# Peptides against a protein of PDB entry 4X86: the designs that were tried, part 30

Target 1, 56 residues: chain A of PDB entry 4X86
Amino acid sequence: EGPQLLLSEAVSRAAKAAGARPLTSPESLSRDLEAPEVQESYRQQLRSDIQKRLQE

## One batch from the design tools (peptide; aimed at target 1 P3 L5 R53)

Design b2_p30_3_s1 (made by RFdiffusion4, then SolubleMPNN; from b2_p30_3, 13 letters changed)
Fold by OpenDDE base, seed 5:
Structure b2_p30_3_s1 (fold): chain B 56 residues (1-56), chain A 30 residues (1-30)
Amino acid sequence: as target 1 above (56 residues)
Amino acid sequence: SAEEEAQRIVDFLELPREYVPAIAELLQQE
């Protein structure tokens, strides 16, 4: 399907699809993934990836 | 719709609005 804009949601869905569960609680993982600097890095990566796809 | 989703992506990623049609087409491929 389409890209997930939030890293926390992307990781959650990927983990579910792979049948994987984190060793830490989902709440703890979400807190880490929702950190502003982490989300900003993901945003920049996603923007770059989309721009690359548009140039293919 | 693909265009509505493309608009959300453009807004969230702070891309130029001119990318909406191209991203909409990309989304339709998936």
Scores: peptide ipSAE 0.306, ipTM 0.795, DockQ to the pose 0.796
OpenDDE base, seeds 1, 2, 3, 4: peptide ipSAE 0.302, 0.302, 0.304, 0.304; ipTM 0.794, 0.793, 0.795, 0.794

Design b2_p30_3_s2 (made by RFdiffusion4, then SolubleMPNN; from b2_p30_3, 13 letters changed)
Fold by OpenDDE base, seed 1:
Structure b2_p30_3_s2 (fold): chain B 56 residues (1-56), chain A 30 residues (1-30)
Amino acid sequence: as target 1 above (56 residues)
Amino acid sequence: SAEAQARQIVQFLGLPESYVPQIAQLLQQE
C-alpha cells in the first residue's frame, strides 16, 4: 500500500493486480517506463499531487 | 512505519522536512 515512488514499479504492480499483460513483454514495458524523462515527470506529478492534498 | 515512509517520500521528491508529519498522516488514511 501507499504511493509508489517509481513509475515502473507502480505500473507493474497495477498491471499485476488487474491481471493485465502487455503485448510485447513486461520487461519491455518496464524498460520504457524507466526512461529518465518519464520518471522525472512522474516524480513531479507525485510532488504536485501531494502538495495539493496537503494544501501546501 | 508511516513516518519512515513519509520521510522517504519527502527525500525522494525533494520536499522540505516540514512535510513529514503531514504526509505521515496522509499515509495513515490508507
Scores: peptide ipSAE 0.336, ipTM 0.824, DockQ to the pose 0.812
OpenDDE base, seeds 2, 3, 4, 5: peptide ipSAE 0.328, 0.331, 0.334, 0.327; ipTM 0.821, 0.819, 0.823, 0.821

Design b2_p30_3_s3 (made by RFdiffusion4, then SolubleMPNN; from b2_p30_3, 13 letters changed)
Fold by OpenDDE base, seed 4:
Structure b2_p30_3_s3 (fold): chain B 56 residues (1-56), chain A 30 residues (1-30)
Amino acid sequence: as target 1 above (56 residues)
Amino acid sequence: SAEEEAQRIVEFLELDPSYVPKIAALLQQE
């Protein structure tokens, strides 16, 4: 299926990997992280990171 | 395929099409 580019998914994976649970309820956190403005900021960050990694 | 997946990523991130083969190569490292 390939990598998911949603911030909500990234945060969930990171939290699980760290063995940590968010203070905010999973439902509320997911809702907040899926907000368009938040997702857009994450998209821009990923774009920037990829450009740096690929040197272009 | 890796190329198809790379294309989806490039389109989502609004990158230049030249990133498709570069990202495809990264995906193939898995």
Scores: peptide ipSAE 0.309, ipTM 0.805, DockQ to the pose 0.690
OpenDDE base, seeds 1, 2, 3, 5: peptide ipSAE 0.302, 0.299, 0.298, 0.302; ipTM 0.802, 0.800, 0.799, 0.802

Design b2_p30_3_s4 (made by RFdiffusion4, then SolubleMPNN; from b2_p30_3, 12 letters changed)
Fold by OpenDDE base, seed 2:
Structure b2_p30_3_s4 (fold): chain B 56 residues (1-56), chain A 30 residues (1-30)
Amino acid sequence: as target 1 above (56 residues)
Amino acid sequence: SPEEQAQKIVDFLELDPSYIPKIAALLQQE
């Protein structure tokens, strides 16, 4: 339930758009960002942001 | 720098600044 956008994918796209070049491999970076605790923190923020926007 | 790149990502996604250290650490790891 709720937003499930993967942080790994979001960061990958943001890095590309911002012209950021990770010093580590994209695969390794994505793997670390897919950790459950990292993803859950991001999910909570997304949910909070969406809820706030719905109240505007 | 990794921190500058992390800041760009955080700003682009409008994430909480508390994510900067974590992302910076991941960007600079071997």
Scores: peptide ipSAE 0.206, ipTM 0.719, DockQ to the pose 0.030
OpenDDE base, seeds 1, 3, 4, 5: peptide ipSAE 0.200, 0.198, 0.067, 0.195; ipTM 0.714, 0.709, 0.494, 0.707

Design b2_p30_4_s3 (made by RFdiffusion4, then SolubleMPNN; failed a check: too like the target's own chain; its pose is not in this set)
Amino acid sequence: MEEEREREERRREEEERRRQLLSDLAKLLQ

Design b2_p30_4_s4 (made by RFdiffusion4, then SolubleMPNN; its pose is not in this set)
Fold by OpenDDE base, seed 2:
Structure b2_p30_4_s4 (fold): chain B 56 residues (1-56), chain A 30 residues (1-30)
Amino acid sequence: as target 1 above (56 residues)
Amino acid sequence: SAEEERERRRREELERELERLRSDLAKLLQ
């Protein structure tokens, strides 16, 4: 549907904004977040959330 | 139908992955 922010980037940005420290290694977390299934789930959730917000 | 069952399984898989993601995010943001 167009260029979208990767889940790993979104999580990284959120963590930085909150000043949070990952409990797992950044590399391991990044690997998990970049898995195709996880990314697809995120994309679907993001689409759903956007649709809900547009109806407000 | 078999197609509906496959789609149900796909949704359940995605929901499990989302839950893992939410858990990981919660750990990050604690």
Scores: peptide ipSAE 0.050, ipTM 0.481, DockQ to the pose 0.028
OpenDDE base, seeds 1, 3, 4, 5: peptide ipSAE 0.045, 0.046, 0.048, 0.040; ipTM 0.453, 0.458, 0.470, 0.433

Design b2_p30_5 (made by RFdiffusion4)
Pose (drawn by RFdiffusion4):
Structure b2_p30_5 (pose): chain A 56 residues (1-56), chain P 30 residues (1-30)
Amino acid sequence: as target 1 above (56 residues)
Amino acid sequence: DEVLDELREAQEEAAAELVETLVEEGRMVL
């Protein structure tokens, strides 16, 4: 469909494709992925990469 | 559409690397 805007959903899809199940729970992992520093770092990476590809 | 496909592929690769790190840290199992 497109680049995943929510890091939590991107990780869930990646784990499923890798066949990985959490030691804790999906809810605990998602809570940690929503930490402001992690979400902000992801948003900045996404912004930088889309601008660069647009530079063609 | 090509830019969005390339961005999605690179994002999926970065997310897979994060899952591998979580497996190495013992927070996930295969």

Design b2_p30_5_s1 (made by RFdiffusion4, then SolubleMPNN; from b2_p30_5, 15 letters changed)
Fold by OpenDDE base, seed 5:
Structure b2_p30_5_s1 (fold): chain B 56 residues (1-56), chain A 30 residues (1-30)
Amino acid sequence: as target 1 above (56 residues)
Amino acid sequence: SRVLQELAARQEEQMRALVERWVAEGRMER
């Protein structure tokens, strides 16, 4: 399987679904998305989901 | 595929909490 969405795309889709839009500049948003804790959380969640599917 | 679509949907849903926090912090608006 592997990752199907980049973090930025996942956030973009989530924001759209929530009816939200960034108030910050694209550069500022990019910095927020590049925060290690954000990226690591995303990786861990994705890994968990993939593992669950593989174990079914 | 169905599996890949489900993974993408989960990835999106997992980011909802982050979006909500950013809205609360004023980084995003509705």
Scores: peptide ipSAE 0.459, ipTM 0.848, DockQ to the pose 0.624
OpenDDE base, seeds 1, 2, 3, 4: peptide ipSAE 0.454, 0.458, 0.451, 0.454; ipTM 0.847, 0.848, 0.847, 0.845

Design b2_p30_5_s2 (made by RFdiffusion4, then SolubleMPNN; from b2_p30_5, 16 letters changed)
Fold by OpenDDE base, seed 4:
Parts: sequence; structure tokens; C-alpha cells
Structure b2_p30_5_s2 (fold): chain B 56 residues (1-56), chain A 30 residues (1-30)
Amino acid sequence: as target 1 above (56 residues)
Amino acid sequence: SRVLQELAARQEEQMRALVEALVAAGRLER
């Protein structure tokens, strides 16, 4: 579902690994993180980071 | 490879930082 790299999924996994949990609900947080502009920004950042690292 | 290892480490760091930011913002708790 959606882009291959989902910010909501990444945050959920990272939060779980850190022992953190939403103060509201997982669904509420995911909804915010799945906003198109947020997801697109995340995708661009990842792509840019990959390019930078591959060129080093 | 060195590059892939570095990339993976940086992504982990970035996600950790985001979690901390969300905690600071009151969206997450530990």
C-alpha cells in the first residue's frame, strides 16, 4: 500500500524499537504521517540521502 | 559495502531522532 518507503511505517517501527507509544492512538499518528506532503518530503529526503552516500 | 552500511546507520539515526522529536512534541511517550 502506497510508496515502498512509508514514513508512518518507519516511525512505527522506530517507536516500537525505542519503547515509545502514541499518546493518542497508532492510527491517529499514522494518519498524520501519511499526509501526502509529509510522505513526499520524506521520500525526497531519503532519495537525496541515498544519492549523497552513493557519491561519497 | 561501506556505503550501504553507512546509509543504514544514518537512516536508523534519523528515525531515532524523529522519535525523540515526537516524544518532545507530546505525540509519543516512553
Scores: peptide ipSAE 0.361, ipTM 0.791, DockQ to the pose 0.579
OpenDDE base, seeds 1, 2, 3, 5: peptide ipSAE 0.357, 0.361, 0.356, 0.353; ipTM 0.795, 0.794, 0.791, 0.789; seed 2 fails the geometry check

Design b2_p30_5_s3 (made by RFdiffusion4, then SolubleMPNN; from b2_p30_5, 16 letters changed)
Fold by OpenDDE base, seed 2:
Structure b2_p30_5_s3 (fold): chain B 56 residues (1-56), chain A 30 residues (1-30)
Amino acid sequence: as target 1 above (56 residues)
Amino acid sequence: SEILARLAAEQEERMRALVERWVAEGRMER
């Protein structure tokens, strides 16, 4: 009933498009970005954005 | 379709800005 896209995936895609990479490792960055609280925050933001768009 | 396309584009720009900030801060490199 809501977006379940991974922040880690979104960041990874953007990083590749920008030609950037984490200094440590992709795995380390993914570990940080896949933390439940971080993922939930991202989901909420995305859901909010969708709702705002639908109300325009 | 138009709404979703605009949303996707804006999300991409936000993620791009985040990456650029991380590069500037030394969290990421090119």
Scores: peptide ipSAE 0.525, ipTM 0.859, DockQ to the pose 0.641
OpenDDE base, seeds 1, 3, 4, 5: peptide ipSAE 0.520, 0.519, 0.522, 0.523; ipTM 0.858, 0.858, 0.857, 0.863; seed 4 fails the geometry check

Design b2_p30_5_s4 (made by RFdiffusion4, then SolubleMPNN; from b2_p30_5, 17 letters changed)
Fold by OpenDDE base, seed 5:
Structure b2_p30_5_s4 (fold): chain B 56 residues (1-56), chain A 30 residues (1-30)
Amino acid sequence: as target 1 above (56 residues)
Amino acid sequence: SRVLQELAAEQEARMRALVEELVAAGRLER
């Protein structure tokens, strides 16, 4: 419910909904998804999405 | 909020695609 501000949380929710789970280390995947550069890219995309939606 | 609901729906769709990519990459399994 509601947009997720963290990529890791968004992926986690989507994975559960799809019946998917980490094949390798869950911590390894989380570390990759929570990497600063990855989270920043996600944040920028989210900001862009918000701006586009508000312009509609 | 309609705006928040639409944002969430768009996010969900993108995340679904990412999950499929992660499965294809061998990071996730079903």
Scores: peptide ipSAE 0.671, ipTM 0.908, DockQ to the pose 0.863
OpenDDE base, seeds 1, 2, 3, 4: peptide ipSAE 0.669, 0.669, 0.667, 0.670; ipTM 0.908, 0.907, 0.906, 0.907

Design b2_p30_6 (made by RFdiffusion4)
Pose (drawn by RFdiffusion4):
Structure b2_p30_6 (pose): chain A 56 residues (1-56), chain P 30 residues (1-30)
Amino acid sequence: as target 1 above (56 residues)
Amino acid sequence: SVKSDEYFFEEILPAAIAENNRLMDELFES
């Protein structure tokens, strides 16, 4: 489809492809991925990378 | 396999970002 805008869904999809199951729970892992610092860092990385590819 | 939360932040989270990079490359080459 496209680049995943939600980091939580991107991690879920990566874990499934890697066959990884959490020691805790998917709900606990998702709660931690939603921490503002983590989500903001992901949004900034996405913005920077999109602009760079657009620079062609 | 069962993995710790540290494993997900060290291995799976960078892999999820790399997968988005692959999708952005495919979209910009189309």

Design b2_p30_6_s1 (made by RFdiffusion4, then SolubleMPNN; from b2_p30_6, 16 letters changed)
Fold by OpenDDE base, seed 3:
Structure b2_p30_6_s1 (fold): chain B 56 residues (1-56), chain A 30 residues (1-30)
Amino acid sequence: as target 1 above (56 residues)
Amino acid sequence: MVVSKEYFFEVIVPKALEENRQILQQLFQQ
C-alpha cells in the first residue's frame, strides 16, 4: 500500500495487522500520534531510513 | 486485543516503522 508519510497512518496499518485497539480511546491515541513533535520525530526517522537506503 | 497507549508506543509504533522500512526496501530493491 506504499510507505506511510504520517505516523498515525503507519500505526493504523500496524494496529490493524496486529488486531490492536486502544484501551482509552482512538481519539486520544490519534491526538498523541499526530502531535507535531511526534510527527516530526517520525518524519526524521523516515528521512533517515530513506537516506540509508539511498546510501546502499 | 485491547492494549494501552503505552503498548502502542512501545510495540505498535516500532512495528509500524519496521513495516515502512520493509516497504521502502521493496520500492528501492532492483
Scores: peptide ipSAE 0.726, ipTM 0.918, DockQ to the pose 0.811
OpenDDE base, seeds 1, 2, 4, 5: peptide ipSAE 0.724, 0.725, 0.723, 0.724; ipTM 0.916, 0.917, 0.916, 0.916

Design b2_p30_6_s2 (made by RFdiffusion4, then SolubleMPNN; from b2_p30_6, 18 letters changed)
Fold by OpenDDE base, seed 3:
Structure b2_p30_6_s2 (fold): chain B 56 residues (1-56), chain A 30 residues (1-30)
Amino acid sequence: as target 1 above (56 residues)
Amino acid sequence: MVVSREEFWERIVPAALEENRQILLQKFQQ
């Protein structure tokens, strides 16, 4: 429910909805999704998109 | 379904991002 500020949570929601499970361990996937550089890229993308919308 | 890491990042992650983006943009809609 609602927007996810964490990439890991967004992906978790989508994966559950699709019934998709990782071939590797969920913990391994989570580590990758929660990597600081990955999360920061996600945050920047969200910020950029929101900023563009607010500038319309 | 079981999905490889590569397919997870190439299909599931982008889909998740787009869905979440749409939710966020809708909440900021005037």
Scores: peptide ipSAE 0.615, ipTM 0.879, DockQ to the pose 0.801
OpenDDE base, seeds 1, 2, 4, 5: peptide ipSAE 0.607, 0.596, 0.599, 0.602; ipTM 0.878, 0.873, 0.874, 0.875

Design b2_p30_6_s3 (made by RFdiffusion4, then SolubleMPNN; from b2_p30_6, 15 letters changed)
Fold by OpenDDE base, seed 3:
Formats: C-alpha cells, sequence, structure tokens
Structure b2_p30_6_s3 (fold): chain B 56 residues (1-56), chain A 30 residues (1-30)
C-alpha cells in the first residue's frame, strides 16, 4: 500500500499492525480522527514529509 | 489489545506517521 491521505486510514493500518482496538466505540474514535482540524494537521504533516523528500 | 482513545493519539497516530514516512522513503529510493 501507499501512503495514506487520510489520518483515519493511516491510523486504521497502524492499529491493525499493532493489534490495537479502541476501548470506546470505533465511531467515536473515527469522529475524532476525521475532525477537520485534525485531518488538516495530518495533511500538512504529510505534505511536509513529501516536500522534504522532493527537495532532497 | 484494547486501548484508550488517548493511547490512539499518543501512540498509534505517531506510529501511523512513521509508517507513512517509511513508505515515502521506499518510494523515493526506487
Amino acid sequence: as target 1 above (56 residues)
Amino acid sequence: MVVSKEYFFSEIVPLALEENRQILDQLFQQ
């Protein structure tokens, strides 16, 4: 798989790899991970990571 | 394992970011 463009998808993959499940409902976790401000922060980080490698 | 939401943000999110960076490293090394 490639890099995940959505935090929720990235977390889903990482959680599977770690064998982690949420104590609360998956929907509650998803709501927090998909909040616009959280997703935007993730997008900025992803963009920064890509730009760093493009500039190297 | 069953973990709290706080654990997801403090441990799983950083892991997710690291996995993305590893993928990017692999892509740019090819």
Scores: peptide ipSAE 0.746, ipTM 0.927, DockQ to the pose 0.880
OpenDDE base, seeds 1, 2, 4, 5: peptide ipSAE 0.745, 0.745, 0.745, 0.745; ipTM 0.927, 0.927, 0.927, 0.927

Design b2_p30_6_s4 (made by RFdiffusion4, then SolubleMPNN; from b2_p30_6, 16 letters changed)
Fold by OpenDDE base, seed 4:
Order: C-alpha cells, then sequence, then structure tokens
Structure b2_p30_6_s4 (fold): chain B 56 residues (1-56), chain A 30 residues (1-30)
C-alpha cells in the first residue's frame, strides 16, 4: 500500500491494523482528523518526510 | 478494542504517521 495523503485515511488504516474502534462516534473523531489546520500540518509533515529522503 | 479519542491521538495517530514513514522508507529503497 502507498502513503496516505490524508491523515484521516492514515489513521483509519492504523486503527484497522490495531483493531481499534473509537469509543465516541467515528464522525466526531473524523471531524477532528479532518480539521483544516490538522490536515495542513499532516501535509507539511509528509512533504518534509519526502524531502528528507530525497536529500539523503 | 474500544479506544477513547484521547488514546487515538496518543497511540493510533503516531502509529499512522510511523506506518506512512515506513512506506516511504520502502519506496526509497528502490
Amino acid sequence: as target 1 above (56 residues)
Amino acid sequence: MVVSKETFWEEIVPRALEENRQILDQLFQQ
């Protein structure tokens, strides 16, 4: 599987692998994971991760 | 396994980030 471009998708994959389910509604968790500032931070981290490996 | 929102941020989110980085590591091994 390839890298996930959305935090929500990355978390969904990790949660499935861990067998973890949210205590509260999945929608509530998704709202937090999909918040613009959170997603932007994730995008920047992903970009940084790629750039780091390109420079190695 | 039922997990609180707090636990998701403390355990599942970091795992998600690590898994993504592992995938990137594999891609750049080529």
Scores: peptide ipSAE 0.725, ipTM 0.917, DockQ to the pose 0.872
OpenDDE base, seeds 1, 2, 3, 5: peptide ipSAE 0.724, 0.724, 0.724, 0.723; ipTM 0.917, 0.917, 0.917, 0.917

Design b2_p30_7_s1 (made by RFdiffusion4, then SolubleMPNN; its pose is not in this set)
Fold by OpenDDE base, seed 5:
Structure b2_p30_7_s1 (fold): chain B 56 residues (1-56), chain A 30 residues (1-30)
Amino acid sequence: as target 1 above (56 residues)
Amino acid sequence: SAAARAAQREQELQELEELVKRLQQLQQEK
């Protein structure tokens, strides 16, 4: 997926790929994921991952 | 590409693990 992938969508996709669901409710998880420092970390990671994918 | 798609599952799992670890770090610091 491209840079337009939202944090919540990425988590959902990762969970699906694992065939698992978080023990906490989706609402509680989403609330925690909305923290600015978490979003920024993900943004940086996503950029790095996209760059790696382009070279694969 | 097919190679890029083949790596997607592993990458998504790694992203989830990193996000969980980040959340844990933030909670532990408080």
Scores: peptide ipSAE 0.073, ipTM 0.538, DockQ to the pose 0.027
OpenDDE base, seeds 1, 2, 3, 4: peptide ipSAE 0.070, 0.056, 0.073, 0.063; ipTM 0.525, 0.531, 0.541, 0.519

Design b2_p30_7_s3 (made by RFdiffusion4, then SolubleMPNN; its pose is not in this set)
Fold by OpenDDE base, seed 3:
Structure b2_p30_7_s3 (fold): chain B 56 residues (1-56), chain A 30 residues (1-30)
Amino acid sequence: as target 1 above (56 residues)
Amino acid sequence: SAAERQEQRERELQELQELQKRLQQAEQER
């Protein structure tokens, strides 16, 4: 399981929760999410989200 | 209820922690 797969799953869940659907195919989305810059930003956001949840 | 909301937040936090663990493992394998 690569970081891109985890991110793709997270994005899909978030989109569903928001009632949104991606305009691109799941395969295209996964490919876009393989970009190192995107993966790093997600890691940082994940850490930030955990910190926010701990403060709630 | 307030208890149900708290349980939901705890589940979400656990999911985030598991994702972070998996990301870290994948980074170590690169």
Scores: peptide ipSAE 0.057, ipTM 0.564, DockQ to the pose 0.067
OpenDDE base, seeds 1, 2, 4, 5: peptide ipSAE 0.021, 0.048, 0.039, 0.047; ipTM 0.439, 0.596, 0.545, 0.567

Design b2_p30_8 (made by RFdiffusion4)
Pose (drawn by RFdiffusion4):
Structure b2_p30_8 (pose): chain A 56 residues (1-56), chain P 30 residues (1-30)
Amino acid sequence: as target 1 above (56 residues)
Amino acid sequence: EVLDELKESVEEYAAEIVEELVEQGRMVLE
């Protein structure tokens, strides 16, 4: 489809493709991924990378 | 094409998080 805008859904997909199951729970992992610092860092990385590829 | 390349980069970033969680013992491989 496209680049995942939600980091929590990107990690869920990656774990499923890697066959990884959490020691805790998917709910606990998602709560941690929603920490503002983590989500903001992801948004900044996405913005920087899309602008760069657009620079062609 | 730009969006497909960006999607691959997003998948690689998310895979790196999973690998770090596995190393930390917070995830287990099936």

Design b2_p30_8_s1 (made by RFdiffusion4, then SolubleMPNN; from b2_p30_8, 19 letters changed)
Fold by OpenDDE base, seed 1:
Structure b2_p30_8_s1 (fold): chain B 56 residues (1-56), chain A 30 residues (1-30)
Amino acid sequence: as target 1 above (56 residues)
Amino acid sequence: SVLAALAEAVDARARAIVDAYVAAGLLERE
């Protein structure tokens, strides 16, 4: 599917692609990644990354 | 394009996070 703006989904996809899995439970990891402050940080970083790429 | 930039940014950022989590012992590679 298209690019994910949700951190939890983006990391999940990337982890699977990299053959990586959580040492704890997937649910615990997802809960951490779904925290509002963590998601917002991801969004802001992503915005910056996009701007850099558009300027290249 | 904007969509291409977005896709690449998501891929790169997500992969970097995965690598960091592996390094931190939160994820393991199969």
Scores: peptide ipSAE 0.687, ipTM 0.915, DockQ to the pose 0.677
OpenDDE base, seeds 2, 3, 4, 5: peptide ipSAE 0.687, 0.685, 0.685, 0.685; ipTM 0.915, 0.914, 0.914, 0.914

Design b2_p30_8_s3 (made by RFdiffusion4, then SolubleMPNN; from b2_p30_8, 17 letters changed)
Fold by OpenDDE base, seed 4:
Structure b2_p30_8_s3 (fold): chain B 56 residues (1-56), chain A 30 residues (1-30)
Amino acid sequence: as target 1 above (56 residues)
Amino acid sequence: SVLAELAALVDAYARAIVDALIAAGRMERA
């Protein structure tokens, strides 16, 4: 699939690929990752990384 | 492919988060 723009979805997919699982519930972890400030930080990180790669 | 490169960046970042969550005791390797 394409790039996941939501941190919660990106982490979920990466966890599955790595054979990792939450010790609590998937919903509980997703709730933490869906916090507005966390999602915004993720968005900013992606934008920064994209800009850096475009400059290479 | 721009989309492929972006997907790779996302996956790499997300994997780092997974590793951090494992280190923090929020996730475990099955």
Scores: peptide ipSAE 0.641, ipTM 0.909, DockQ to the pose 0.728
OpenDDE base, seeds 1, 2, 3, 5: peptide ipSAE 0.638, 0.638, 0.637, 0.639; ipTM 0.909, 0.908, 0.909, 0.909

